# Peptides against a protein of PDB entry 3T6J: the designs that were tried, part 353

Target 1, 375 residues: chain A of PDB entry 3T6J
Amino acid sequence: PIVESYIGFIESYRDPFGSRGEFEGFVAVVNKAMSAKFERLVASAEQLLKELPWPPTFEKDKFLTPDFTSLDVLTFAGSGIPAGINIPNYDDLRQTEGFKNVSLGNVLAVAYATQREKLTFLEEDDKDLYILWKGPSFDVQVGLHELLGHGSGKLFVQDEKGAFNFDQETVINPETGEQIQSWYRSGETWDSKFSTIASSYEECRAESVGLYLCLHPQVLEIFGFEGADAEDVIYVNWLNMVRAGLLALEFYTPEAFNWRQAHMQARFVILRVLLEAGEGLVTITPTTGSDGRPDARVRLDRSKIRSVGKPALERFLRRLQVLKSTGDVAGGRALYEGYATVTDAPPECFLTLRDTVLLRKESRKLIVQPNTRLE
Target 2, 372 residues: chain A of PDB entry 3T6J as posed
Amino acid sequence: PIVESYIGFIESYRDPFGSRGEFEGFVAVVNKAMSAKFERLVASAEQLLKELPWPPTFEKDKFLTPDFTSLDVLTFAGSGIPAGINIPNYDDLRQTEGFKNVSLGNVLAVAYREKLTFLEEDDKDLYILWKGPSFDVQVGLHALLGHGSGKLFVQDEKGAFNFDQETVINPETGEQIQSWYRSGETWDSKFSTIASSYEECRAESVGLYLCLHPQVLEIFGFEGADAEDVIYVNWLNMVRAGLLALEFYTPEAFNWRQAHMQARFVILRVLLEAGEGLVTITPTTGSDGRPDARVRLDRSKIRSVGKPALERFLRRLQVLKSTGDVAGGRALYEGYATVTDAPPECFLTLRDTVLLRKESRKLIVQPNTRLE

## One batch from the design tools (peptide; made by RFdiffusion4, then SolubleMPNN)

Design b2_p30_7_s4 (from b2_p30_7, 18 letters changed)
Fold by OpenDDE base, seed 3:
Structure b2_p30_7_s4 (fold): chain B 375 residues (1-375), chain A 30 residues (1-30)
Amino acid sequence: as target 1 above (375 residues)
Amino acid sequence: AAEEEERRAQIAEALARASVVELIDEPVNY
C-alpha cells in the first residue's frame, strides 16, 4: 500500500487570531479507487477554474497541477479529524509552488453513519434521499472545496522592489468598475491582514466554490453521476449545506459574539446568503417535535437552486474573491461579519433557533482508528 | 539565476518545513 503521513503545526483554527498552528499528525493509506476520481478532477481543474465567477485577472496566472489523493486514515493525532486537506496554507506558496490536496475518505464515512430517526431538521421526504446521497455529495464537495476552493484565486501583491504581479492600468475590479486600489504589500499575508476572519472567510469561499461548481455537469460526470442521480447529488449537497448552516449555531457563543468553529461559521454565512436570496429557495420553519419540545425544519426548493441559489452564490463568491485579492480588509470584514452576525431578528430568529439546535444536539461521533492488512 | 536558485532552495526548505495543510475541519456531527 502507499502510505501517506504528515506532522507539524498545521491548522490555526484553535488560534483566535488564526496565526498559530495546532500540532497534528496522521498516517494514512491511499485509496486508489477514490484517488482516481480526484485525478480526473485535477485533470479538469484548469478548465473548471474558468467557470469560477471572477475575471481571469483575479485567478492564478498559471495553473500549477496539484496532487489530489484520497486517504484512508489509520491514525490521526489532533483535536479534530478533517474531511479534506489542502497544503500548504500559505496563499503565496500556493500561487508560486503549488499545493497538495487530500480527502480523508474514511473520516467522511463516519460522518454519514446517521440513523434516520436521529436525522434532525429535515423534512421526512428528504431524509431517505439525504441518507442515500450524503456520502457521494460530500465527496464532490470535499474535492471541489480543496482543489478549486483553496486552490483558486490570486492575491494582488506589490513586492519589495515595488513591482506588481498585476497590471495596474488594465486590471479592473468587477465590483467597482474601477482600477485596483488596494493590494498586499511586502510582508503582508492573507492571515496577517484578515487576521480573526481569515480562516473562516477562506473556508466560506472554499465551501461556496464547492456549491457553485457542483452544478456543473462535468463535475458530476467525473464523480460518476448522470441524469437524475446527478441532480439528487446536487440537491443533497446544497441541502446538507443549508442544514449545516443551521447546525452551526451550536458553535456560536452569544455572550462573546464569537464563533468557535471556522467551518461552521462559514456554513452559517452561506445559509444567510441563500436565505437573503429569498424567493422560497430556503425556508427554516420552527416546529414542535413529537416530544412536545421545539424543533425545526429546513426546506430547500430544488427547482430554485439554479435560478435563485446559483446567482446569489455567484455574486457573493465573486465579492469574497475580489475582496481577498485586493486585500480589502475593511470591505471583507464588513461583508463577512455582516453575514456571520447572529441575532434574534425576525423572520429567522437565529438565537431562538440556536436554542432549538442545542436542544436537538446529537452526540459527537467517534472515529475508531482502524487497522489494515495485506491479505 | 543564483538568487532564483537560492529562493527555490529556501522555498523548498520552507515547503519542507511548511507541511501546512488547510483542513476541512472535523465534520462536526453532520
Scores: peptide ipSAE 0.028, ipTM 0.386, DockQ to the pose 0.084; fails the geometry check
Fold by OpenDDE base, seed 2:
Structure b2_p30_7_s4 (fold): chain B 375 residues (1-375), chain A 30 residues (1-30)
Amino acid sequence: as target 1 above (375 residues)
Amino acid sequence: AAEEEERRAQIAEALARASVVELIDEPVNY
């Protein structure tokens, strides 16, 4: 077997400022069969990057072909185990030196295993589809999130000598129609500049890329889905995201007005964007469970994903990227914190829904490390 | 009819697999 490992101060999700990495490490075995899908995605990455909703001037100047592997984790040392990884976590290095993508296949396999009777907040008609396609949809979402989410976009930089990595006279901000008014100076990074919102904002961007690009026929083809199956994978991927946005409320602390989980905050933000789109795309309905206690149902109108959802997500995702590229912290914070705000305002009453989410909370999964032997 | 039956069989198999693992609906990070 091919063995991969890494060790170091890598992920900064536990740092309130998004800058200090937690010490972590893993040992894993390459899953060749699962890696084949991601290799096909890598082969199409340069073309798929052009489908992202920003001008080429806001994309990386040169595509650097990354590695992408699916790994079965043997051991993981850290506070949490991810399902995917894009490294290094430095945008400047990603732009100039390249990056590696990893899917932790056995982590995904554990994550998508769901008991029907314990599947909360879905309509009964959606549960069977969700169970069937959750795994495949996760493969698509994680692949897109890592490779084309974290792997996309350009930071505008002025170096220590005063030189720009973009033409100040010709590059136009697509949101304002004006020349670029802000950029990263020497020594400024994404994390240092955006600080407390950097991790969650980037996760939100990457998740949004996944949802947006999963609508592209070529993506579904790469993963081996056609016809009705492709449409079901898309539907379940979007349904999973809006459900995750509701589940995210568990990780909000009202008393401190803060989020305890960057990815879940990101998913809540996406839910808010899709709710704002209106037109019956997403509906959250408070209900009463069979036990007589509060419950809720999330409904996603499949027929409105492309007509309502995609345009809303496109506009939002473009704004995220433009604000990131230009280092516009004030604009970025205003946008992101606006969608990340949790109130009890009608019609959603998110604080009340949070009580329902907490009431319906299931036990945390524990991943048990496997033992292996040579035969 | 055959496609519907195959789809039902796939769902049944997925449900059977899901029953073996105590599936905790925990958020996955990546």
Scores: peptide ipSAE 0.134, ipTM 0.488, DockQ to the pose 0.031; fails the geometry check
Fold by OpenDDE base, seed 4:
Structure b2_p30_7_s4 (fold): chain B 375 residues (1-375), chain A 30 residues (1-30)
Amino acid sequence: as target 1 above (375 residues)
Amino acid sequence: AAEEEERRAQIAEALARASVVELIDEPVNY
């Protein structure tokens, strides 16, 4: 088998300031069969990057062909096991030196083992479809999230010699219509500049890229889905995201006004964006469970994903990227924290919904790492 | 320039040897 491993201070999710890496390491085996779809995605990456909703001036100057593999984790030492990985975590290095992507295939497989009777917050009519397509939709989402999410966009930088990696006279901020007013100075990084929101903001950008690009027919073709199956994968991917945004409330601490998990905060933000789009795209309805206690249902109108959802996400995703590229911390924080705010304001009453989410919380799945043998 | 190029080469080599880490945190749906 082909073995991959890493060890070191890698992820900063547990640092409130997003700066200090947690020590972790893994040993994994390459899943060749599962990697084939990601290789096809890589082959299309340069073209798919052009579909992202920002000007080419906000994208990498030169496409650097990344590596993307599916890995079966044998051992993972850390506080949590991810579904996917994109390294390095330095955006400046990603744009100049390239990056590598992995999907942790056997970690994803654990997520697919959800029992129908335990599937909360979905309409009954959606449960069977959700169970059927959750796995495939996750493969699509993770692939896009890593490769075209984390792997996309440019940071505007002034180097130590005072040179810019962009033309100050010609590059226009698409949100303001003005020249670029801010950038990263020498020694400034995404994490150092955006600090407390950096990790979650980047995850939100990457998740948004996944939702946005999964609507592209070529993406579904790469993953082997056509016709009605492709539409079902899209629907379930979006449905999963809006459901995840509700589930995310578990990870909010009202007393501290903070989020305890970056990806869940990101998913809540996306839910808020899609709720703001209105027009019946997303509906969260408080209900009463069979036990007589509070419950809820999330509904996504499939027919409005492209007409309502995509444009809303496009505008939001473009704003995320522009603020990231320009190092506009004030604007970025205002945007992101605005959507990440949890209140009990109607109609959503998110704090009340949080109580429902906590009430319906299930035990976290235990990920058991296997032993291996040579035969 | 040479030192910077060597540093970049070392980083690129280290990255080529490094297994990929940007964690999509725990699979969304338990």
Scores: peptide ipSAE 0.023, ipTM 0.355, DockQ to the pose 0.086; fails the geometry check
Fold by OpenDDE base, seed 5:
Structure b2_p30_7_s4 (fold): chain B 375 residues (1-375), chain A 30 residues (1-30)
Amino acid sequence: as target 1 above (375 residues)
Amino acid sequence: AAEEEERRAQIAEALARASVVELIDEPVNY
């Protein structure tokens, strides 16, 4: 087997300022079959980047082809096991080894393991589709999230010599119609500027890229889906996201007005964006469970994903990128925290829904690390 | 000029890569 390992200060999710990495490490084995799908995605990445809803001036000047592999984790040491990793390379390593994306395939498999009877907040008619396509749809989402989500977008920078990495005279902000008025100065980073929202904001951008690009036929073809199967994968991917946005409420602490998990905050934000789109795209309905206690149902209108969902997500995703590129912390914070705000305002009554989510909370899954034997 | 542009692109890319915690869903979240 091909064995990969990684150890270091990697993830900053536990840093309230988004800058300090947590020390983690893993040992994993390459899943060749799944890696082949990601290799095809990598081969199409440069073309797919052009499908993102921002001008080329807000995209990376040069696409550097990353490595992308699916790994089965043998051991993981850290506070949490991710489903996918995009590893930031230090400058000294960038010249020799490039960028690497990783999907932790067996971690995803654990996430896919949901019993039908325990599947909360879905319509009965959606449960079977969800169970069937959650895995495949999540593979698509992970690939897009890591490679084209985290791997996309340009930061406007003024270097230590005062030179810009963009043409100040010709580059126009697509949201304002004006020249670029803000950028990153020497020594400023995404994390240093956006601080407390940096991780969740970036996750939201990456998740949004996944949802947006999964609508592209070429993406589904890369993953081996066509016709009705492709449409079901799209539907389940979007359905999973809106459901996750509801589930995310578990990770909100009302008393502190804070989120405890960056990805879940991101998913809630996406849910809010798609709810704001209206037109019956997403509906959350409070219900009564078979036990007579509060429950809820999330409904996504499949027929409105492209007509209503895509345009809403496009506008939102473009705004995320523009604010990120320009280092506009004030604008970025206002946008993101606006959608991340949890209130009990009608019609959604999110604080009330949170009580329902907590009531229906499943027991925490234990991840048991596998043993390998040489036979 | 080309070297400087490449250096700027590398810095921008470095900033983009260094700044992003790139994880999808912990299984704990499902």
Scores: peptide ipSAE 0.025, ipTM 0.390, DockQ to the pose 0.062; fails the geometry check

Design b2_p30_8_s1 (from b2_p30_8, 14 letters changed)
Fold by OpenDDE base, seed 4:
Structure b2_p30_8_s1 (fold): chain B 375 residues (1-375), chain A 30 residues (1-30)
Amino acid sequence: as target 1 above (375 residues)
Amino acid sequence: PLRYVLEPADPATDRSVVLLSDLDTFVSGR
């Protein structure tokens, strides 16, 4: 088998300031069959990047073909096993030197192995569809999240010699209509500048890219979905995200007004964006479970994904990118923390919903070292 | 082909437990 590994201080999710890496390492085996799908995605990446909702001036100057591999994890040392990875974790290096993407396939396999009777917060009519397409939709989302999410966008930089990597006279901020007024100075990084929101903000951007681009027919074709199947994959992907936004409340600590998981915070933000879009796109309804205790249902109107959801996400995603590119911490923090705020204000009453989420939560899965077998 | 399968386990019964993971939805590492 083809073996891949890495080791070192890599991910900064556990640093409140997003700067200090956690020691991590893995050994994995390449899944050639699944890697082929991601290779096709890479082959289309340059074109798909143009579909993202920001001007080319906010995208990488030169497309650098990345690697993308599906991995079956044999050994993982760390605080948690991700479903996907994009490295290195330096935006400046990503845009100048390139990057590598991986999908941890056997992690995803564990993730989608959910029993119907334990599936919370979905309408009964959606459960079978969700179970059927959760896995495939995850593959699509992870691929887009890593390759075109983390792998997209440009940071405006002034180097130590005072030179800019953008034309100050001609590049216009699409949100303000003005010239670029802020950028990263020498030595400043995404993480150092955006600090406490950097990890979650970036995950939110990447997740949003996934939702946005999964609507593109070419993406679904790459993953082998056509017709009704493609539409179902799209629906389940979006449904999973809005459900995840509700589940995310488990990871909010009201007493400290903080989030304990960057990805879940990101998913809550996306839920808020899609709720704000209105028009019946997303509905969260408190209910009573069969046990007589509080429950909830998330509904997503599939007919409104393109008409209501996509435009809302487009605007939001563009704002995320523009603020990231320009190093506008004040604007970025205001935007992101605004959507990440959890209150008990009607109509959503998120703090009340949190109680429901906690009541209905399942035990966390514990991952063991895998056994080797023939497929 | 060789497949390396991760499995959920109970720490009370399986000493090969390695990590906690949020697997209801996928989590990426950047």
Scores: peptide ipSAE 0.074, ipTM 0.580, DockQ to the pose 0.294; fails the geometry check
Fold by OpenDDE base, seed 5:
Structure b2_p30_8_s1 (fold): chain B 375 residues (1-375), chain A 30 residues (1-30)
Amino acid sequence: as target 1 above (375 residues)
Amino acid sequence: PLRYVLEPADPATDRSVVLLSDLDTFVSGR
């Protein structure tokens, strides 16, 4: 088998300041069959980057072809096993040197194994569809998240010699209509500048890219979906995200007004964005479970994904990128923390919903060392 | 080809990586 390893101080999710890496290591084997799909995605990456909702001036100047491999993890040492990885975790290096993507396929496979009777917060009519397409939709989302999410966007930088990597006279901020007024100075990085929100903000951007680009027919074709299947994959992907936004409340600590998990915070933010879009796109309804205790249902109107959801996400995603590119920490923090705020304000009453989420949460799952077999 | 299958298990009986939440939704890493 083809073996890959990944060892070092890499992920900074557990650092409140988003800078210090946690020691992480794994040994994995290449899944050749699944890697082929991601290779096709890589082949289309340069074209798909142009579909992102920001001007080319806010995208990387030069496309650097990344690697993307599906891996089956044998051993993992760390606080949690990721489903996907994009490295290095330095935006400046990603911009100049490129990046590598991996999908931990057998981790995803575990995530695919959802028992219908334990599936929370979905309408009964959606459960079977969700179970059927969760796996495929997750593959799409992870691929887009890693490759075109984390792998996209330009940081405006003034180097140590005072030179800019953008034309100050011609580049226009699409949000303000003005010239670029802020950038990263020498020695400033994404993590150092955005600090406490850097990780979650970036995850939110990456997840949003996934949702946005999964609507593109070429993406679904790359993954082998067409017609009704493609539409179902899209629907389930978006449904999964809004559901995840609700589930995310488990990782909010009201007493400390903070989030304990960057990805979950990001998913909650996306939920808030899509709720703000209104027009019946997303509805969260408190209910009573069969046990007589509080429950909830998330509804996503699939007919409004393109008409309502996409434009809302487009505007939000563009704003995320512009603020990131320009190093506008004040603006970025205001935007992101605004959507990340958890209150009990109606109609959603998120703090009350959090109680419901906690009530309905599953027990912790343990990942057992994988078994090897011939297939 | 060789396949390597991970399985969720009961934390009370098995020892390995304990996840913070349901793998159906929870994803770590970038």
Scores: peptide ipSAE 0.049, ipTM 0.617, DockQ to the pose 0.249
Fold by OpenDDE base, seed 3:
Structure b2_p30_8_s1 (fold): chain B 375 residues (1-375), chain A 30 residues (1-30)
Amino acid sequence: as target 1 above (375 residues)
Amino acid sequence: PLRYVLEPADPATDRSVVLLSDLDTFVSGR
C-alpha cells in the first residue's frame, strides 16, 4: 500500500492571528477505493468551479489538477485530527503550483458512532435519517470543502514590479459594479491582511462552497447518490451544518468576545446567514428536555433549501470571495464579524442558547489509532 | 501479493475506525 505522511508546522488554527502553525504530523495509508471517488470529483473540478457564484475573473486563471486521496489514518500527532486537508496553506502557491487534497476516510467512521439517544438538537423525525446519511453527506462535504472550497478563488495581486494579475480596466467587481479598487500588494498575503479572521473566514468560504455545490446533481452522482438518496444526502448535509452552527456556541467565549474554534465559528456564521434568509428555512426552537432542563431543536425545511437557502448562500458566498479576492479587509471583517457576533437578541437569543448547548455538551471522544495486518 | 490491510472495525467498509476528539470542530486543514 501507499503510505503517506507529513510533519511540520502546518495549521494555524490555534494562533489567534492565524499566522503561527501548530506542529503536526500523521502517517496514513491510501484507500484506493475511496480515492477513486475523489478522483472522479477531481475530473469534474474544472467544470464545477464554473458553478461557483463568482465571475471567472475571480477564479483561477488556469486550472491546475490537484491530487485528491482518501487516507486511512494510522497515527496522527496534533491537537486535533481533521477529516480533510488541503495543502499547502499559502494561497499564492495554490494558485501557481497547485495543491493536494486528502480525506481522512476512517475518521468519518466517527459520524456513525453517534448514538441516537445522545443526538442532540434534532427533531425525532430527523434522527434516523441523520444517522444514516451523516457519513455519506460528510464525504460529500469534505470533498467539496477541500477541492472546490479551499481550491477555488483568485487573489488579485500587484507584484513587486507593479504588474497586476488581472486587467484593471476590464475586471468588474460583481458586488459594486465598478472596477477593482483594492488588491494584494507585494508581500501581502491572505493571512497577513485578514489576520484574526483569516482562518475562520476561509473555512466559512469552504464550507459554504460545500453546501452550495452539494446541490449539484453531478456532485451527488459522483458520490454514488441518485434520486431520493441524493436528496436525503443534501438534506442531511445542510441539516448537519445548521446543527453545527448551534453547537458552535460552545466555542464562543462571551467574556472575551472571541471564538476558540475557526471551523465552528464558520459554521455559526453559516447558520446566521441561513437564519437571515428567513421564510421558515431554519428554525431553532427552545424546548424542555425529558430531564426538565433546557433543550433545543433545529429544523431545516427541506423544501426551502433550493428556493431560499441556495440563493442566500450564493449571495453570501459571492461576497466572501469578492472581498477575499480584492483584499478588502475592512469589508471582509465587517461582513464576517457581523455574522459572527453573538448576542442575546431575540428571536434567537444565542447567548441563552449557548447555555443550552453547554448543558447538552457531549464529552470529548478519545483518539484511537487503528491496527493493520499483513495479508 | 502481500499487502497491508487495516484491521476493519466494520467488515463492510474494510476500515479501521478512528475515534477523534472534536471531529465536528476540526473538520479541515488548510
Scores: peptide ipSAE 0.039, ipTM 0.558, DockQ to the pose 0.257; fails the geometry check
Fold by OpenDDE base, seed 1:
Structure b2_p30_8_s1 (fold): chain B 375 residues (1-375), chain A 30 residues (1-30)
Amino acid sequence: as target 1 above (375 residues)
Amino acid sequence: PLRYVLEPADPATDRSVVLLSDLDTFVSGR
């Protein structure tokens, strides 16, 4: 088998300031069959990047073809096992040298194993579709998240010599209509500048890219989905995201006003964005379970994804990117923390919903890695 | 070919474990 590994201080999710990496390492085996799917996505990456809702001036100057490999993890040393990885975590290197993407396929396989009776917060009519398409939709989302999410966008930089990597006279901020007024100075990085929100903000951007681009017919075709199947994959991907936004409340600590998981915070933000879009796109309904205790249902109107959801996500995603590119920490923080705020305000009453989420949380089960079998 | 999978296990007998509930809840990693 082809073996891949890495080791070092890589991910900074456990650092409140997003700067100090946690020591981790893995040993994995290449899944050739799954890797081939991601290679097809890579082949279309340059074209798909043009579909993102920002002008080319906010995208990388030069397209660098990345690697994308699906891996079956043998061992992973760290605080948690990711489903996908994009490295290096330095935006400057991503822009100038390129990057590598990996999907930990057997981690995803565990995530796919949802029992119908344990599936919370979904309408009964959606459960079967969700179970059927959760796996495929995850493949799509992870691929887009890593490759076109983390792998997209430009940071405006002034180097030590005072030179800019953009034309100050001609580049226009699409949100303001004005010239670029802020950028990264020498020594400033995404993480150093955006600090406490950097990780979650970036994850939110990447997740949003996934949702946005999965609507593109070419994307689903690349993954082998057509017709009704493609539409179901799209629906389940969006449904999963809004459900995840509700589940995310588990990872919020009201007493400390903080989030314990960057990805879940990101998903909550996306939920808030889609709720704000209104028009019946997303509905969260408190209910009473069969046990007489609080429950909830998340409903996503499939017919509103393109008409309501996409435009809302487009605007939000563009704002995320513009603020990131320009190093506008104040604007970025205001935007992101605004959506990340958890209150008990009507109509959603998120703090109350959090109680429901916690109530419906099942006991944690432990799994072993790995168990090897012949196929 | 060989396939490597994660499976539920007794934590008393195997320490190479992760929390299944976390994986069900969210996809982690960058």
Scores: peptide ipSAE 0.049, ipTM 0.626, DockQ to the pose 0.262

